Peptides against a protein of PDB entry 4Z63. Designs and how they scored, part 138

Target 1, 334 residues: chain A of PDB entry 4Z63
Amino acid sequence: LCLGMNDLTGNIPEDLFHLKRLNLLGIQENRLSGSLSREIRNLSSLVRLDVSWNLFSGEIPDVFDELPQLKFFLGQTNGFIGGIPKSLANSPSLNLLNLRNNSLSGRLMLNCTAMIALNSLDLGTNRFNGRLPENLPDCKRLKNVNLARNTFHGQVPESFKNFESLSYFSLSNSSLANISSALGILQHCKNLTTLVLTLNFHGEALPDDSSLHFEKLKVLVVANCRLTGSMPRWLSSSNELQLLDLSWNRLTGAIPSWIGDFKALFYLDLSNNSFTGEIPKSLTKLESLTSRNISVNEPSPDFPFFMKRNESARALQYNQIFGFPPTIELGHNN

## One batch from the design tools (peptide; made by RFdiffusion4, then SolubleMPNN)

Design b2_p17_8_s2 (from b2_p17_8, 7 letters changed)
Fold by OpenDDE base, seed 3:
Structure b2_p17_8_s2 (fold): chain B 334 residues (1-334), chain A 17 residues (1-17)
Amino acid sequence: as target 1 above (334 residues)
Amino acid sequence: VTPVPSVDTSDENLMYA
């Protein structure tokens, strides 16, 4: 049943929960309000539940033990409060959980040893607090993780050295400290292609440790951290780099010529730093900016990117990295 | 001051639905 993108109001009719053979319930992008009914437990054949972009409030019901086939739960952009229900945090069937842009709170706890199918987790823009869950690497299929805009004080856990499944990771605006430790840990994630660390590590030094190596890194976003230092030499070994945003830091020195050696680099933002010297001539030779054949079919994060064009403007949402226009931004350096 | 332009993955507004 797909009733998304309407002006439906009120509650879900109780009779809907009699649909025992229903595999897909999509009621996204409506004005449905109140609590998400516990009677969802009656939809025992449910594979996909999409309640995103509504006015739902209260706690998410603890009924996911009665939904043994549920693979996809989409509840982003609601008013949900409380924590992740125990049955949801232990779901062996769940592949994707998206609860971005809610009011979920408390310590984030997932039973990763039980969540054997979980491959995508989006909990960005919530009120989770405490530390990052040390057991996330136990989610052996977990590739996509957005935890942006929560309050995860402290450092990236040492256990993330073993996060072999991790491919796309955002921790933007999560009150993290110690960028040197974070990068030193995350370099062990050999499948990591996208790393977003914006609005963390305030005033720290960007490490220039030549021992750091991110072999498969395609997207690095570390904007608005007030980071000191220079362009990091270790980044020159990330030969697959496609997008680099280091804007709104306090980086100094020259923009190095090796930045033009990235064959796939199509988006570069180094604006609002303190870079000096000449613009590297190698930037004019970036193959990705001169050739039209960027393969559009590369896997992207499941979480969206946002770009603000103006302080007063709503951020533009980009669902794919390749949705970004080819860009070189070097403005506001001195 | 929200830095502009910048790339982020955080929603600007907690749209309290």
Scores: peptide ipSAE 0.221, ipTM 0.786, DockQ to the pose 0.083; fails the geometry check
Fold by OpenDDE base, seed 4:
Structure b2_p17_8_s2 (fold): chain B 334 residues (1-334), chain A 17 residues (1-17)
Amino acid sequence: as target 1 above (334 residues)
Amino acid sequence: VTPVPSVDTSDENLMYA
């Protein structure tokens, strides 16, 4: 049943929960309000539940043990409060959980040992607090993780050295500390292609440790951290780099010539730093800026990127990195 | 003040209006 993208109001009719053979319920992009009924438990054949972009409030009902076929739960952009219900945090069937842009709170706890099918987790823009869950690497299929805009004080857990499934990771604006430790840990994530660390590590030094290596890194965003130091030499070994944003830091020294050796680099923002010297001539030789054939079909994170063009504008949403225009921003390096 | 432009994955907590 697909009722998305309408102006439906009120609650879900109770009689809808009698549809025991229903595999897909999509009621997204409406004005549905109130609590999500616990009677969703009666939808025992449910594979996909999409309640995103509504006015739902209250706690998410703890009934996911009665939904043994549920693979997809999309609840982003609602008013949900409380925690992730225990049955959801233990779901062996769940592939994707999206609860971005809610009011969920408390400590983030997932039973990753039970969540054997989880491949995508989006909990960005919530009110989770405490530390990052150390057991996330136990989610052996977890590829996409957005935890941005929560309050995860402390450091990246050492256990994340074993996060082999991790490909797309955002921790933007999560009150993290110790960038040296974070990068030292995350370099062990051999499948990591996208790393977003914006609005963390305030005033720390960006490590220039030549032992750091991110083999498959395509997207690195570490903006607005007030980071000190220079362009890190270790980044020069990330030959697949496509997008680099280090804007709004306190980085100094020259922009190195190797920045122009990235054949796939199409978006570079080094603006609002304290870089000195000449613009590397190698930037004029970036193949990605001279070739018209950007491969549009590359895998992207399940979480969107946002870019504000100005302070008064709403952030533009980009569902793929190739949605960004080819850009070189070097402004405001004074 | 959140500086602009910058790439981010954090959105504003949008009440669906």
Scores: peptide ipSAE 0.248, ipTM 0.788, DockQ to the pose 0.082
Fold by OpenDDE base, seed 2:
Structure b2_p17_8_s2 (fold): chain B 334 residues (1-334), chain A 17 residues (1-17)
Amino acid sequence: as target 1 above (334 residues)
Amino acid sequence: VTPVPSVDTSDENLMYA
């Protein structure tokens, strides 16, 4: 049943929960309100539940043990409160969980040893607190992780050295500390292609440790951290780099010539730093800016990116990295 | 608030906006 993108109001009719053969319930992008009924447990054949972009409130019901076929739960942009219910945090069938932009709170706890099918997790823009869950690497299929805009204090867990499945990771605006430790840990994630660390590590030094290596890194965003230091030499070995944003830091020194050697680099933002010297001539030779053949079909994060064009503008949502225009921003340097 | 321009994944809470 697909009823998305309407002006439906009120609550879900109780009789809808009698549809025991229903595989897909999509009621997204409506004005549905109230609590998500516990009677959703009666939808025992449900594979996909999309309740996103509604006015749902209250706690998410703890009924996911009665939904053994559920692969996709999309509840982003609602008013859900409380935690992730225990049955959801233990779901062996769930592939994708998206609860971004809610009011979920408490300590984030997932039983990753039970969540054997989980490949995408979006919990961005919630009220989770405490520390990052150390057992997250036990989710052996988990590739996409957005935990941005939560209140995770402390450091990236040492256990994340073993996060082999991790490909796309955002921790932006999560009150994290110790960038040197974070990068030192995350370099061991051999499948990591996208790393977003914006609005963390306030006033720390960006490490220039030549031992750091991110082999498959395509997207690095470490904006607005007030980071000190220079362009890190270790980044020159990330030959697949497509997007680099180090804007709104306190980085100094010259922009190195190797920045123009990245064949796939189509978006570079080094604006609002303290870089000096000449613009490298190699930047004028970036192949990605001259050839339109950027493969738009490359795997991307499931979580959206946001870019503000100006301080007064609403952030534009980009569902794909390639939605960004080819850009070189070097403004507001000396 | 992230200064502009910068790439972020931190959206606004649209439920209460």
Scores: peptide ipSAE 0.210, ipTM 0.769, DockQ to the pose 0.090
Fold by OpenDDE base, seed 5:
Structure b2_p17_8_s2 (fold): chain B 334 residues (1-334), chain A 17 residues (1-17)
Amino acid sequence: as target 1 above (334 residues)
Amino acid sequence: VTPVPSVDTSDENLMYA
């Protein structure tokens, strides 16, 4: 049953929960309000539940043990409070959990040993507090992780050295500290292609440790951290780099010539730093900016990006990194 | 040295270009 993208109001009719053969319930992008009924437990055949972009409130009901076929739960952009219910945090069937932009709170806890199918987790823009869950690497299929805009004080857990499934990771605006430790840990994530760390590590030094290596890194975003230092030499070994944003930092020194050796680099923002010297001539030879055939079919993170062209502009949402225009921003250096 | 903008704490995965 798909009723998304309407002006529906009120709550889900109780009789809808008698549909025991229902595989898909999509009621997204409405004005549905009140609590999400516990009677969703009666939908024992449910594979996909999409309640996103509504006015739902209260706690998410702890009934996911009665939904053994549920693969997709989308609840982003609601007023949900409390934690992730225990049955959801233990779901062996769940592939995707999206609860972005809610009011969920407390310590983030997932039973990753039980969540054997989880591949995408979006909990961005919530009120989770405490530390990052050390057991996330036990989610052996977890590829996409957005934990941005929560209050995860402290450091990236050492256990994340073992996060082999991790490909796309955002921790933007999460009150994280110790960028040197974070990069030193995350370099061990052999499948990591996208790393977003914007609005963390305030005033720290960007490490220039030549021992750091991100072999498969395609997207690095570390904007608005007030980071000191220079263009990090370790980044020159990330030959697959496509997008680099280090804007709104306090980086100094020259832009190195190796920045033009990245064949796939189509987006470069080094703006609003303190870089000096000449623009490398190698930047004029970036094949990605001259060739029309950027392979559009590259894997992208499931979490959205937001772009502001200026401080007063409304942020534009981009669901795919390849939606960004080819860009070289070097402005506002000095 | 360019001032860092006062970014809204509501920003998630923000790009500045």
Scores: peptide ipSAE 0.282, ipTM 0.762, DockQ to the pose 0.237

Design b2_p17_8_s3 (from b2_p17_8, 7 letters changed)
Fold by OpenDDE base, seed 4:
Structure b2_p17_8_s3 (fold): chain B 334 residues (1-334), chain A 17 residues (1-17)
Amino acid sequence: as target 1 above (334 residues)
Amino acid sequence: VTPVPAVDTSDENLIFR
């Protein structure tokens, strides 16, 4: 049953919960309000539940133990409060959980040993606090993780060195500290292709440790951290780099010539730093800027990006990294 | 321009497996 993209108001009719054979319920992009009914437990055949983009409030009901076939739960852009209910945090069937842009709070707790099928987690823009959950790497299939815009004070857990499934990771604007430790840990994530760390590590030094290596890194965004240091030499070994944003830092020194050796680099933002010297001539040889053949078919993070042209402008949403305009931004350096 | 994770994730971006 798909009722999305309407102007439906009120709550879900109780009789809807009698549909025991229902596999798909999509009621997204409406004006549905009130609490999400506990009677969703009666939808025992449910595979996909999409309640996103509504006015739901209250706690998410703890009834997911009665939904043994549920693979997809989308609840983004609601007014949900409380935590992730225990039954949801223990769901062995769940592949994707999207609860972005809610008012969920407390410590983030997932029973990753039980969540054997979880591959995508979006909890961005919530009110989670405390530390990052150390057991996230126990979610053995977890590939996409967005935890941006929460308040995860402290450091990236040491356990994340074992996060072998991790491919797309955003911790943007989460009050993280110790970038050296974070990069030192996350370099062990052999499948990591996208790393977003913007608005963390305020005023720290960007490590220039040649021992750091991100083998499969395609997207690195570490903007607006006021980071000191220079262009990190370790980044030159990330031969698959497609997008680099180090804007709004306090990086100094020259832009190195190796920046033009990235054959797939189509988006470069080094603006609003303190870089000096000449623009590397190698940037004029970036093949990705001359060829239209950027493979549009590469997998992207499940979480979209927003780009803001200025502080007063509305952010533009980009759902795919390849949707970004080819860009070289070197402005506002001194 | 600093790309930051979107507040709202489009359903079309979700990996369905």
Scores: peptide ipSAE 0.034, ipTM 0.699, DockQ to the pose 0.072; fails the geometry check
Fold by OpenDDE base, seed 3:
Structure b2_p17_8_s3 (fold): chain B 334 residues (1-334), chain A 17 residues (1-17)
Amino acid sequence: as target 1 above (334 residues)
Amino acid sequence: VTPVPAVDTSDENLIFR
């Protein structure tokens, strides 16, 4: 049953919960309000539940132990409060959990040893607090993780050295500290292709440790951190780099010539820094900007990116990094 | 990436132009 993208109001009719054979329930993009009924437990055949983009409030009901087939739960852009219910945090069937842009709070706790199928987690823009959960690496299939815009604090857990499944990771705007430790840990994530750390590490030095190596890094976004230092030499070894945003920092020195050696680099933003010297001529030789045919059908993060053209503009949502126009932005340097 | 005042949820994974 798909009733998305309407002007439906009120609550879900109780009779809907009698549909025991229902595999797919999509009621997204409506004006449905009130609490999400616990009677969703009666939908024992449910594989996909999409309640996103509504006006739901209250706590998410703790009934996911009665939904053994549930693979997809999408509840983004609601007014949900409380924590992740215990049955959801222990779901062995769940592949994707999206609860982005809610009011969920407390300490983030997932039983990763039980969540054997979890591959995508989006909890961006919530009110989770405390430290990052150290046991996330125990979610052995977890590839996509968005924890951005939460009230996390402290450092990236040391346990994340063992986060072998991690491919796409955003921790932007989460009050993280110690970028040197974070990068030192995350370099061990052998499958890490996308790393977003914007609005963290306020005023820290971007490490220029030549021992750092991100083998598969394609997307690095570390904007608006007021980072000091220079273009990090370790980044030159990330041969697959496609997108680099280090804008709105306090980076100094020259833009190195090796920045033009990235064959797949199509988006570069170094704007609003304190870079000096000449623009490297190697940037004019970027194959991705000169050749029309790099349709890279590569997997993208499941979490959205947002781009604003100016401070007053509405942000444009991009679901794929390849949706970004080929860009070199070097403006507002000294 | 333009530093936008943190008014919108767009600062989650903001690529500032």
Scores: peptide ipSAE 0.239, ipTM 0.791, DockQ to the pose 0.280; fails the geometry check
Fold by OpenDDE base, seed 5:
Structure b2_p17_8_s3 (fold): chain B 334 residues (1-334), chain A 17 residues (1-17)
Amino acid sequence: as target 1 above (334 residues)
Amino acid sequence: VTPVPAVDTSDENLIFR
């Protein structure tokens, strides 16, 4: 049953929960309100539940033990409160959980040893607090993780050295500290291609440790951290780099010539720093900007990016990184 | 992919210009 993208109001009729053969319930992008009914438990054949972009409130019902076939739960952009229900945090069938832009709170706890199918987790823009869950690497299929815009005070856990499934990771705007430790840990994530750390580590030094290595790194976004230091030499070994944003920091020194050696680099933002010297001539030879044929049909994060074209412009949502216009931004350096 | 106007109030994963 697909009723998304309408002007539906009120709550879900109780009789809808008698549809025991229902595999897909999509009621997203409406004005549905009230609590999400516990009677969802009666939808025992449910594979996909999409209640996103509504006015739902209250706690998410603890009924996911009665939904053994549920693979996709999309509840983003609602008014949900409380924590992740125990049955949801233990779901062996769940592949994707999206609860972005809610009012969920408390400590984030998932039983990763039970969540054997979880591959995508989006909990961005919530009120989770405390530490990052140390057991996330036990989610052996977890590839996409958005934990941005929460109140995770502290450091990246040492256990994340073992996060082999991790490919796309955002911790932007989460009050994290110790960028040196974070990068030192996350370099061990052999499948990590996208790393977003914007609005953390306020006033720290960007490490220039030549022992750091991110072999598969394609996207690095560490903007608006007030970071000190220079262009990090360790980044020169990330030969697959496609997008680099280090804007709105306090980085100094010259822009190194190796920045133009990245064959796939199509988006570079080093603006609003304190870089000096000449613009590297190698930037004028970036193949990604001169050749039309870079069909980058590469996997992208499941979490959205937002871009403002100017300070007064409405932010644009990008569901794919390759939707960004080819860009070299070096403005506002001194 | 054509960018769509952000409807969400979230500034998560913001690319600053």
Scores: peptide ipSAE 0.283, ipTM 0.754, DockQ to the pose 0.317
Fold by OpenDDE base, seed 2:
Structure b2_p17_8_s3 (fold): chain B 334 residues (1-334), chain A 17 residues (1-17)
Amino acid sequence: as target 1 above (334 residues)
Amino acid sequence: VTPVPAVDTSDENLIFR
């Protein structure tokens, strides 16, 4: 049953929960309000539940033990409060959990040993607090993780050295500290292609340790951290780099010539730093900017990016990094 | 992919220009 993208109001009719053979319930992008009914438990054949972009409130019902076939739960952009229900945090069938842009709170706890199918987790823009869950690497299929805009104070857990499934990771604006430790840990994530750390590590030094290596790194965003230091030499070994944003930091020194050696680099933002010297001539030779053959079909993060053109402009949502225009931004340097 | 106006004012995964 797909009733998305309408102007439906009120609660879900109780009679809808009698549809025991229903595999897909999509009621997204409506004005449905109230609590999400516990009677969802009656939908025992449910594979996909999409209640996103509504006015739902209250706690998410703890009924997911009665939904053994549920693979997709999309509840983003609602007013849900409380925590992740225990049955949801233990779901062996769940592949994708999207609860972005809610009011969920407390400590984030997932039973990763039970969540054997979880591959995508989006909990961005919630009110989770405490530390990052150390057991996330136990989610052996977890590839996409958005935990941005929560209050995860402290450091990246040491256990994340073993996060082999991790490919796309955002911790932007989560009150993280110790960038040197974070990068030192995350370099061990062999499948890590996208790393977003914007609005963390305020005033720290960007490490220039030649021992750091991110072999498969395609997207690095570490903007607006007030980071000190220079362009990190270790980044020159990330030959697959496609997007680099180090804007709104306090980085100094010259822009190194090796920045133009990245064959796939189509988006570079080094603006609002204190870089000096000449613009490297190698930047004019970036193949990705001269050739139209950006492979638009590469896997991207499931979580959205937001771009502001100006401080006063409305943010534009980008669902794919490859949707960014080819850009070299070097403005507002010394 | 054409950029869609963000409905939320989230600074989540924000790329500053």
Scores: peptide ipSAE 0.310, ipTM 0.765, DockQ to the pose 0.365

